# Peptides against a protein of PDB entry 2FGR: the designs that were tried, part 271

Target 1, 331 residues: chain A of PDB entry 2FGR
Amino acid sequence: SSVTLFGIVDTNVAYVNKDAAGDSRYGLGTSGASTSRLGLRGTEDLGGGLKAGFWLEGEIFGDDGNASGFNFKRRSTVSLSGNFGEVRLGRDLVPTSQKLTSYDLFSATGIGPFMGFRNWAAGQGADDNGIRANNLISYYTPNFGGFNAGFGYAFDEKQTIGTADSVGRYIGGYVAYDNGPLSASLGLAQQKTAVGGLATDRDEITLGASYNFGVAKLSGLLQQTKFKRDIGGDIKTNSYMLGASAPVGGVGEVKLQYALYDQKAIDSKAHQITLGYVHNLSKRTALYGNLAFLKNKDASTLGLQAKGVYAGGVQAGESQTGVQVGIRHAF

## One batch from the design tools (peptide; made by RFdiffusion4, then SolubleMPNN)

Design b2_p27_4_s2 (from b2_p27_4, 19 letters changed)
Fold by OpenDDE base, seed 3:
Structure b2_p27_4_s2 (fold): chain B 331 residues (1-331), chain A 27 residues (1-27)
Amino acid sequence: as target 1 above (331 residues)
Amino acid sequence: STFHPDRETLEALRKAAEDFVLKEFYE
């Protein structure tokens, strides 16, 4: 049996040149390279290849010392694992996001990540970004010669918003091939939510792939998200990502990632380009810098996610530049 | 499932997957 205390403290100085009013924002932010976290995890060998596990993880906000409190909203699971794979009970990443975000070279964190996993429609559910779910049961297969899969179901528990009576229900899964330098995955998910007090289905399809050439890694994502509304038509977004990373001098890593968000409901596109650098001072401590450009066209109002400084939108058609320079420490 | 992705999207995904598999496993 084992119990491990673990965490990451990631704090940065961040700047964005435009907020919703067109003004610059700057200050101390969090989670620029990795999400700051505190967690407990453990495993018990039950014999015969069966293991029990637990995982409790919450986000840390180093800029304000968790002024809004601490919780285990990142993950709070109990699990059984063995030759059959792993079953998890509790709040967690949904299987689709767990697998498909792995192709994001910025690890779904800071100002450079793929932002396709988003609430595109002012959904009123707590997890309408398709990343996590409450009341989740998930199953992950073993890896069979590279092939693997994950499936999940989250109970709505009769949560209601307006006339919507199944808010929070999730069903989804992925199939994948992971072998050596190659990874490829296909994910499908549906989540029930509400928009304007009316029942809405959030449908998501995502294809991801990466290849590690040793000298560099390439990664890509293709995603479609649809908020299917009974009234007002569907809110559809097609998101695309292509990224490359390479080691630098044995102690660093450079990353370049492009994303396109084609927001069909407003007939508007946004382009994101991010350059990142990580410098490892040790196995546990790194310095990093991110430079991101977000170009909104037409009615698009997307903003870079400089957590702790500014994560809101900008005026329609405005471009935003963001910078993060910080320290990441893992323990 | 009531999930109905756009035909164009599905075709693009299929083609991308096929091209990748051909390149990695059959070239």
Scores: peptide ipSAE 0.007, ipTM 0.375, DockQ to the pose 0.012
Fold by OpenDDE base, seed 2:
Structure b2_p27_4_s2 (fold): chain B 331 residues (1-331), chain A 27 residues (1-27)
Amino acid sequence: as target 1 above (331 residues)
Amino acid sequence: STFHPDRETLEALRKAAEDFVLKEFYE
């Protein structure tokens, strides 16, 4: 058996020019290039190709020293793996987000990432962004000539909100083809939640693809999220992303990513453009900078996610500019 | 021993996926 202690500390100076009041916010933020984390993981060989595993991972907030406490909400799984693939029990990324966020060139963190995995409807469930789930059972296949898949089910455990039952139930999965420079995936998920105390289904379909040309990588996402409400109509968002990355000088990487969020319930669009640069000082330490522009149209109030500084919305129809400059250290 | 996913779970997932696709894109 083996146990590995691992982590990342990523801290930045961040600025956004507008908050919900139209004022600037700035300060020390966290997780601009990678999510800061502390984790333990290990495996035990059980013989015959079967292995047991555990993974415990929590987020670190370097700006305040985890003032709100430490937990293992990023991942807390026990698993069995072998020639059949891997079964996981415990809180984790749901299979759909685990696979489909891999196409986000900003690693689903900081001010530049694809923001489609979001609670678009003021859902009252704990994980209505479709990223993680409690009480999750997941299964991941091996890779068979490029083809692979993942499936998950999360128990609601009779959680109720208002008149809504089965809150927190998740069912979803993906199919993928990963071979050499090409990756492509289709993900489907449904989560039970509540909006305004009423039962609501969060349905999600996501397509992702990337291709590594050696000199550059292209990546894209297409997503539809729909909160199906019994009263008030559906809240539907179509999200699109296209990004490119390229190595620079053998020690750096430049990233450019565009996203469009078409928020149908409010007939409003938001456009996001992010330029990022990572400079590797070593295998473990990097400097980085992100510059993001978010343009809200009409009734859209989206804000960039400058974690630790400001991650709220802006006034309707307002644009927001964000900057992060920071240090990432892995151990 | 060969591991096989629970058929009931797989069937539930399949049905949910199919229902989702049908309702969202074809109905």
Scores: peptide ipSAE 0.006, ipTM 0.358, DockQ to the pose 0.022
Fold by OpenDDE base, seed 4:
Structure b2_p27_4_s2 (fold): chain B 331 residues (1-331), chain A 27 residues (1-27)
Amino acid sequence: as target 1 above (331 residues)
Amino acid sequence: STFHPDRETLEALRKAAEDFVLKEFYE
């Protein structure tokens, strides 16, 4: 058996020009290029091609030294793997997010990422952003000629909120084709939650694709999220993303990503454009900078996620500019 | 069984997939 200690410490200086009051925010933030983390993982060969594994991972907040504590909410799994693929038990990324966030050129963190995986409807469930789930069992197939899939189910354990039952139940999965420079995936998920104490289904469909041309990579996402409330109209958001990245000088990478969030319930759109640069000082250490612009139209109040500095919304129809400059170190 | 997804959930997923595909790729 083996046990590996691993982690990332990513800390930045961040600025956003507007908060909910219209004031600027600035300070030391975290996880601008990669989510800061500390983890333990290991495997045991059980023979016959069967392996056992564990993975424990929590987020690190370098700005305050994890003042709110440390946990393994990022991942806490035990697994069996072999020729059949991998079965995981425990809190983890749900299969849909695990696969479909991989098309986000900003690694689902900082001020530049695709923000479609979101609680769009004030859902009262803990994971109504569709990213992770408690009580999760997941299965991932091997890659067969490029084709692969993942499936997951999270038990609700009869959790209730208000009159809503089955809160926290997740069912979802993806099918994908990953071969050489091409990746394409389709993900479907439903999570049961509550809004205003009433039963609500969070339905999600996501299509992702990327192609690596060597000199550049293109990536795209198409997503619909629908909170189907027991009483009241559906809250639907269509999210679109297109991004490109290219290596620079052998040690750098430039990224450009655009996203559109069409928030149907409020008939309002938000446009996000982010320019990022990563400079590798070594295999483990990088400097990075992100510049993001978020334009809210009409009733939209979306804010950039400058973790550790400001991640709240802005006033309706206001635009927000964000900057992050930081250091990422992996160990 | 709490483990077994109900028919309603499966149908909802199917419908969502169909609606999305039709709207985005055929309309």
Scores: peptide ipSAE 0.007, ipTM 0.374, DockQ to the pose 0.015
Fold by OpenDDE base, seed 1:
Structure b2_p27_4_s2 (fold): chain B 331 residues (1-331), chain A 27 residues (1-27)
Amino acid sequence: as target 1 above (331 residues)
Amino acid sequence: STFHPDRETLEALRKAAEDFVLKEFYE
């Protein structure tokens, strides 16, 4: 058998011009181009086309050396795979996020990514951002004629918060068509959670598509997240994203992405525009820069996610500008 | 078993999602 050690160390200097008090923040941040990580993985051929696998992955925080510890919260799975596809057991990206975040040109990290996969309603569940789940069973089909799908179920294990009795339950999946330059997917998910101690369903629908023209790639997302509370009105957010990327010579990539977050419960919108550039020094090492502008309207208080420097909100209706310049190294 | 580093990590993992912690909106 073989065991592969892998990882990414991504560290940057970051600046945002406003925090919650209206003051600038700057310093050393992490995960601006890719999430910093350390992992172990391996496969075993069991014969007959069947393979066993494991995957253990945790986040690295280079700015403080993982002062709060190290864990495998990114992924901790054992799997069986074959001509039937792959079954995974353990904490992982839920199928919906795994597939639909693939259309995010900023790889779901730094100050530029699509931020739709979020806890929009002060949900009290641990994973109410819809990205990962504990106690997860996932199944991924093979690709057949371009068509593929993934499904997942996470057990709540009778976890309760307030009057909610199924906190942490996830059910969801996607269907997709991946053929040549075209990718398109539809994802549906529901998580059981609590808001204000009351049972709440986090319902999510996401449509994604991309097309690679060779000289450039276009990508888009449409998402609705709805926290359906047993008592009180729904907390609904419609999120939209459109992005383009293009290779620059043989050494770089430029990215431009726009997102709109229409937060219905507070009748407020936020607009995000990000310009990014990655310069490959090698196949494993890159320099990068991100420039992001976030405009909040009305009661919106969203902030750019400059991890390690400032990832909180801003004052209602305030705009925020962010910059990241960093090094990404893969091993 | 053989233990070895993976030099292809970036390409394999580029599409991984990240957790976001933002201010919550509650009515």
Scores: peptide ipSAE 0.000, ipTM 0.285, DockQ to the pose 0.084; fails the geometry check

Design b2_p27_4_s4 (from b2_p27_4, 21 letters changed)
Fold by OpenDDE base, seed 5:
Structure b2_p27_4_s4 (fold): chain B 331 residues (1-331), chain A 27 residues (1-27)
Amino acid sequence: as target 1 above (331 residues)
Amino acid sequence: PTFEPDRETLEKLFEEAKEFVLKEFYE
């Protein structure tokens, strides 16, 4: 078998002008361009086109040296792959997030990413943001004529919270068309959780598309997340994203992305605009800067995700400005 | 042999899913 050690260390200086108390926060943050990580992966050729694989990956927090410890919660999978595609067993990105976050020009990282994959309803499950799942079995098809798909199921293992008895169960998948400059996908997922100790279904529908024009790339997302509670009304959020990126001078990339989060349960919207720039010093090392503006309306309290500095909410109806300047190094 | 799922079935599922998504955004 082969084993590869890999990782990214991404550390930044970050600033947000408002926290929950209305005060500014600043300091050394992590994962502004890419999530800092340490991982091990490898494959074994079993012959006949069949391969076994493993992947172990955990997040690195460069600002404090992983003071809270290290784990493999990003991914811990064993897999079989071949002409039939790939089957994975273990904690991983769920198929819907794995595919649909690919349309986020900020790669679900830093202060600029699409924030639709979120726990919108104070769900009590560990992964109610719809990004990853424990006890996951997933299957990914090959790409055939541009078409591809992924499916996943996560066992609840009779986890209970309050009266909810299937917490953590996930079922979902996507279908996609990836051909040359064009990518388009549709994802559906349901996750069982609890809100206020009561059984709740987190339903998610996401459409994504991108087109690479060579001189620029356009990307978009449409998402609805609905927490369906056994008692009480649904908590629904419609999220929209449109972004553009372009290479600059052969060594840089500029990105601009807008997102709208229509939070139906509180009849409030939030607008996010982010400008990002990446300067490649090498294939492994980059400097980057992000400028983000988040405008909350009415009862909205969303905050930018300046990991390591401040990732909480703000006061209702307040706007927040965020800045990250950092170094990303891959090995 | 290469695994070739029924492309026609996949296309139908894709279209059905699109329609479903569109309906959900209007509710």
Scores: peptide ipSAE 0.007, ipTM 0.362, DockQ to the pose 0.018
Fold by OpenDDE base, seed 3:
Structure b2_p27_4_s4 (fold): chain B 331 residues (1-331), chain A 27 residues (1-27)
Amino acid sequence: as target 1 above (331 residues)
Amino acid sequence: PTFEPDRETLEKLFEEAKEFVLKEFYE
């Protein structure tokens, strides 16, 4: 039996040139390179190739010392694993997000990540971004000659919002091929939610792929998210991402990532381009900088996610520039 | 290029996935 305490404290100075009022925001932000976290995990060998595990992880906000409290909403699972793979019970990343966000070169954090995993329709469910779920059962296969898969189901437990009575139910999974420098995955998910108090299905399909050339890595995502409403029509977004990363000088990494969000319901596109640099001072400590440009067209109001400073939208058709410079320390 | 999977195909895949989950859950 083992128990490990682990965490990351990532804090930055952040700036965005526009908020919803057109004013700049700046200050101390969090989680620019990696999400700040505190966690406990452990395993127990039960013999015969069977293991029990637990994982408890919560987000840390270094700028305010977790003024709003601490919880284990990042992950709170108990698991059994063996030759059959792993079964997890508890709140966690849903299988689709766990696998498909791995192609995001910005690790789904800061101002540069792929933002396709989003609540595009003012869904009233707590996890309508398609990232995590409560009441989740997940299964992950072993890797069989590169092939692997994950599957999950979250119980709604008769949660209601308005007339919707299955809010929070999730079903989804992925199939993948991971072998050497190549990774490719297909993910499908459906989540029950509510929009305007009416039952809505959040359907998601995502394709991801990456290839490591040694000197550089290329990564890409294709995603469609559709909030299927009975009244008012579907809210569909097609999201695209292409990124490249390369080691620099043996101690650094440069990242460049482009994303396009084609928001069909408002016939508007947003373009995101981010340049990032990480400088490793040690295996555990890094300095980093991110520079992001977000160009909204027409009715698009997307904003960069400068957590702790400003993560809201901008005025329709406005562009936003964001900067983060920070320290990441892992323990 | 536009990535727009056919709705009928997508729904079929979801149903197949549901059946798989339900089967594995009760075994």
Scores: peptide ipSAE 0.000, ipTM 0.298, DockQ to the pose 0.018; fails the geometry check
Fold by OpenDDE base, seed 2:
Structure b2_p27_4_s4 (fold): chain B 331 residues (1-331), chain A 27 residues (1-27)
Amino acid sequence: as target 1 above (331 residues)
Amino acid sequence: PTFEPDRETLEKLFEEAKEFVLKEFYE
């Protein structure tokens, strides 16, 4: 049996030139390169190739010392694993997000990440961004010849909002091929939620792929998110991402990523471009900088996610520039 | 100028992927 304490403290100085009022925001933010976290994990060998495991992980907010408290909402699982793969019980990344966010070169963190995994419709469920779920059972296959898959189901436990009676139910999974420099995945998920107190299905289809050329890595995502509402019409967003990263001198990494969010319900697009650089001072400590541009067209009001400083929207049709410069330390 | 991929190409790829998924899971 083993228990490992691990974590990351990532804190930055961040700036965005526009908030919802058109004013700039700046200050000390968190999680610019990697999500700050504190975790405990361990395994017990049960013999015969069977292992029990646990994983407890919570987000750290270095700017305010977790003023709102600490929890294990990032992951709180118990598992059994073996030659059959792994079964997990507890709150976790849903299988679709766990796999498909891996193609995001900004690791779903900071002002540069792919923002497709989002609550596009003011869904009233807690996890309507499609990233995590409570009451989750997940199964992950082994990798055989490159092929692997993951499946998950989350119980709604009769959670109701308005007239919606199955809020929080999730079903989804992915199939993938991971072999050497190539990774490709297809994910499908449905989550039940509520919008305006009415039952709504959040449907998500995501295709991801990456290839590591050694000198550079290319990565891409194609996603459709559709909130199917009984009244008011569907809220559909098509999201696209293309990114490239390259090592620099063995101690650094440069990243460039573009995303397009085609918000069909408001017939408006948003374009995101982010340049990032990470400089490793050691195996555990890095300096980083991110520069992001977000152009909203027409009725689009998307904002960059400068966690700890400003993560709200902007005025319709306005563009936003964001900067993060920070320190990441892993332990 | 900001890099923008050919939207028609992206839309095509998206539709192809969607059709594939629909065919595999719903047909």
Scores: peptide ipSAE 0.006, ipTM 0.369, DockQ to the pose 0.013
Fold by OpenDDE base, seed 4:
Parts: structure tokens; sequence; C-alpha cells
Structure b2_p27_4_s4 (fold): chain B 331 residues (1-331), chain A 27 residues (1-27)
């Protein structure tokens, strides 16, 4: 058996030129290149190709020393694995987000990531961004011939909000082809939630693909999220992402990513463009910088996610510029 | 210019991707 302590401390100086009042915000933020985390994990060989595992992981907020506390909300799983794949029990990334966020060149954090995995409809469920779930059972296949898949189900445990029942129920999965330089995945998920105290289904479909050309990597995402409400009509968002990354000078990486969020319910689009650079000082330590521009049109109020500084929205139709410069250290 | 597929195009792409994965699995 083994137990490993692991983590990342990622802290930055961040700036955004507009908040909800039109004022600039700046200060010390976290998780600009990778989500800061502390975790414990381990495995036990049970013989016959069967292994038991555990994984406990929580987010670290280096700017305030986790003033709000520490928990294992990132992941808290026990698992069995073998030739059949892996079964996980406990809170985790849902299979769809686990696989499809892997195409985000900004590691699903900071001011540059794809923001499609979002609560687009003021859903009242705790995980209405479609990223994680409580009470989750997940199964992941081995990779055979490039093919792999994951499936998950989260129990609602009769949770109710207003008149909505089954809140927190998740069912979803992905199929993928990962072979050499090519990765492609299709994910489908449905989560039951509530909006305005009324039952709502969050339906999500996501297509992702990437290709590593050696000199550069290209990655893309296509996503539709639909909050299906019994009353008031559907809230639909189509999100698109295209990104490229390339190694620079053997010690650096440059990233460029564009995303479009077509918010159908308000007939408004938002455009996000981010340029990032990572400079590796060592295998475990890097300096990084991100520059992001978010243009909201019409009624769109999206804001860049400068965690620890400002992650709220802006005024309708306003553009926002963000900068992060920081240090990432892994242990 | 950025490609902005409509719903029908997106659904088609998803179906094609699914079929691709299934095909590779059965080969």
Amino acid sequence: as target 1 above (331 residues)
Amino acid sequence: PTFEPDRETLEKLFEEAKEFVLKEFYE
C-alpha cells in the first residue's frame, strides 16, 4: 500500500479593469495556471490485478490561508480498479467534465479557461455548473485500441428545492478516442436541479478534440447547455472554443485560446480571447502570465474568473480585460 | 471569421463523433 501527499500552490497578482460597478479590481489571487490544491491519495494492491484506492483533495487559497476552511470538495473517493477499469464512489468530477475539460488549454482555471461548464440559468443546485457531483458513482473503462469511456450516476437522495424533487441527480458519460496525437470525445449529461423553486433539467452535450502536431497543439470544444424549465422556457447556451499551444525555447509554453458564448435566452454573445505564457523554472516551479479580453455584447454580463480578486460579472454589454502574473509550485 | 455552427450542425457533429468512436471500438 502507498500514501502520497501532493499539492499545488498557485498564487498571482491579478488585475481586471471592470467590475459590476465599472471599477477596476486588483490584488493577490489564486489558481491562475492550475487550481491550488492539497491532497492525499493511495493505493493498495489486493492481488489478482485488483487494487483499492482513495483520493482526498481540497482547494488551497494561498491569498488568505484558507480563511473559509479546508474541505475535500474537489475529490473524496474510494475506488476499485483492475483490468475492468475503475469504479469510484464519492464526490468527484463528473465523467463528462473530467474528460471534456481536458481540452481546455488553460486547465479550467484562471482568467483564460473555457467557461462553458457554468450555471447559466441561476440554478439552485450546488453543482449546477456541471463540474462535480455529490453521491457519485463513476466507472471508467480501460483504454483499449484508443477507445475509452466513462459513466457516472449521482443519487439525489430525495433532495428537494421548492417543488423540485430529485435535485442533484446526475446521469452522464462520455465516449472517447485517444490514440497518439489525437484525442476526441463526446460527452452527454443530464442533471436535475431547480430554477425559481421549479424542477429543471440541465442537459449538456459536449464535443472535444485535440491534435498534437509536435510543434504545436490544437484543441477545440463545442458545447450546448440547456436548462429545461417547465415554466418560462428553456435557457440555452452554445459555447465554442478553439485553442493552440506551442513549446517555446524548451522551457516555456505559449497558449492562445478563443471562446464564444452564445447565450440564447438573452440573445447575447460574449467573446473571450486569452494569451498565456508559462515559463518553467524547474519541473515543479513555473512563472506564468495571462492576458484575457472578454467582450460582452447586448445583455451579456460575463466576467473573467480572477479567483481571489474578482470573479463577478460586469455591466451588460461591457468589455473586461484581465491580467494575471504568478508563481505555480507543485509538490 | 469564427465558425459558429447552428444547433443542427452541432448535433450532427456529435452524432458523427459518436459513430466514429463506436466504429473504432468494434474494429
Scores: peptide ipSAE 0.006, ipTM 0.313, DockQ to the pose 0.014

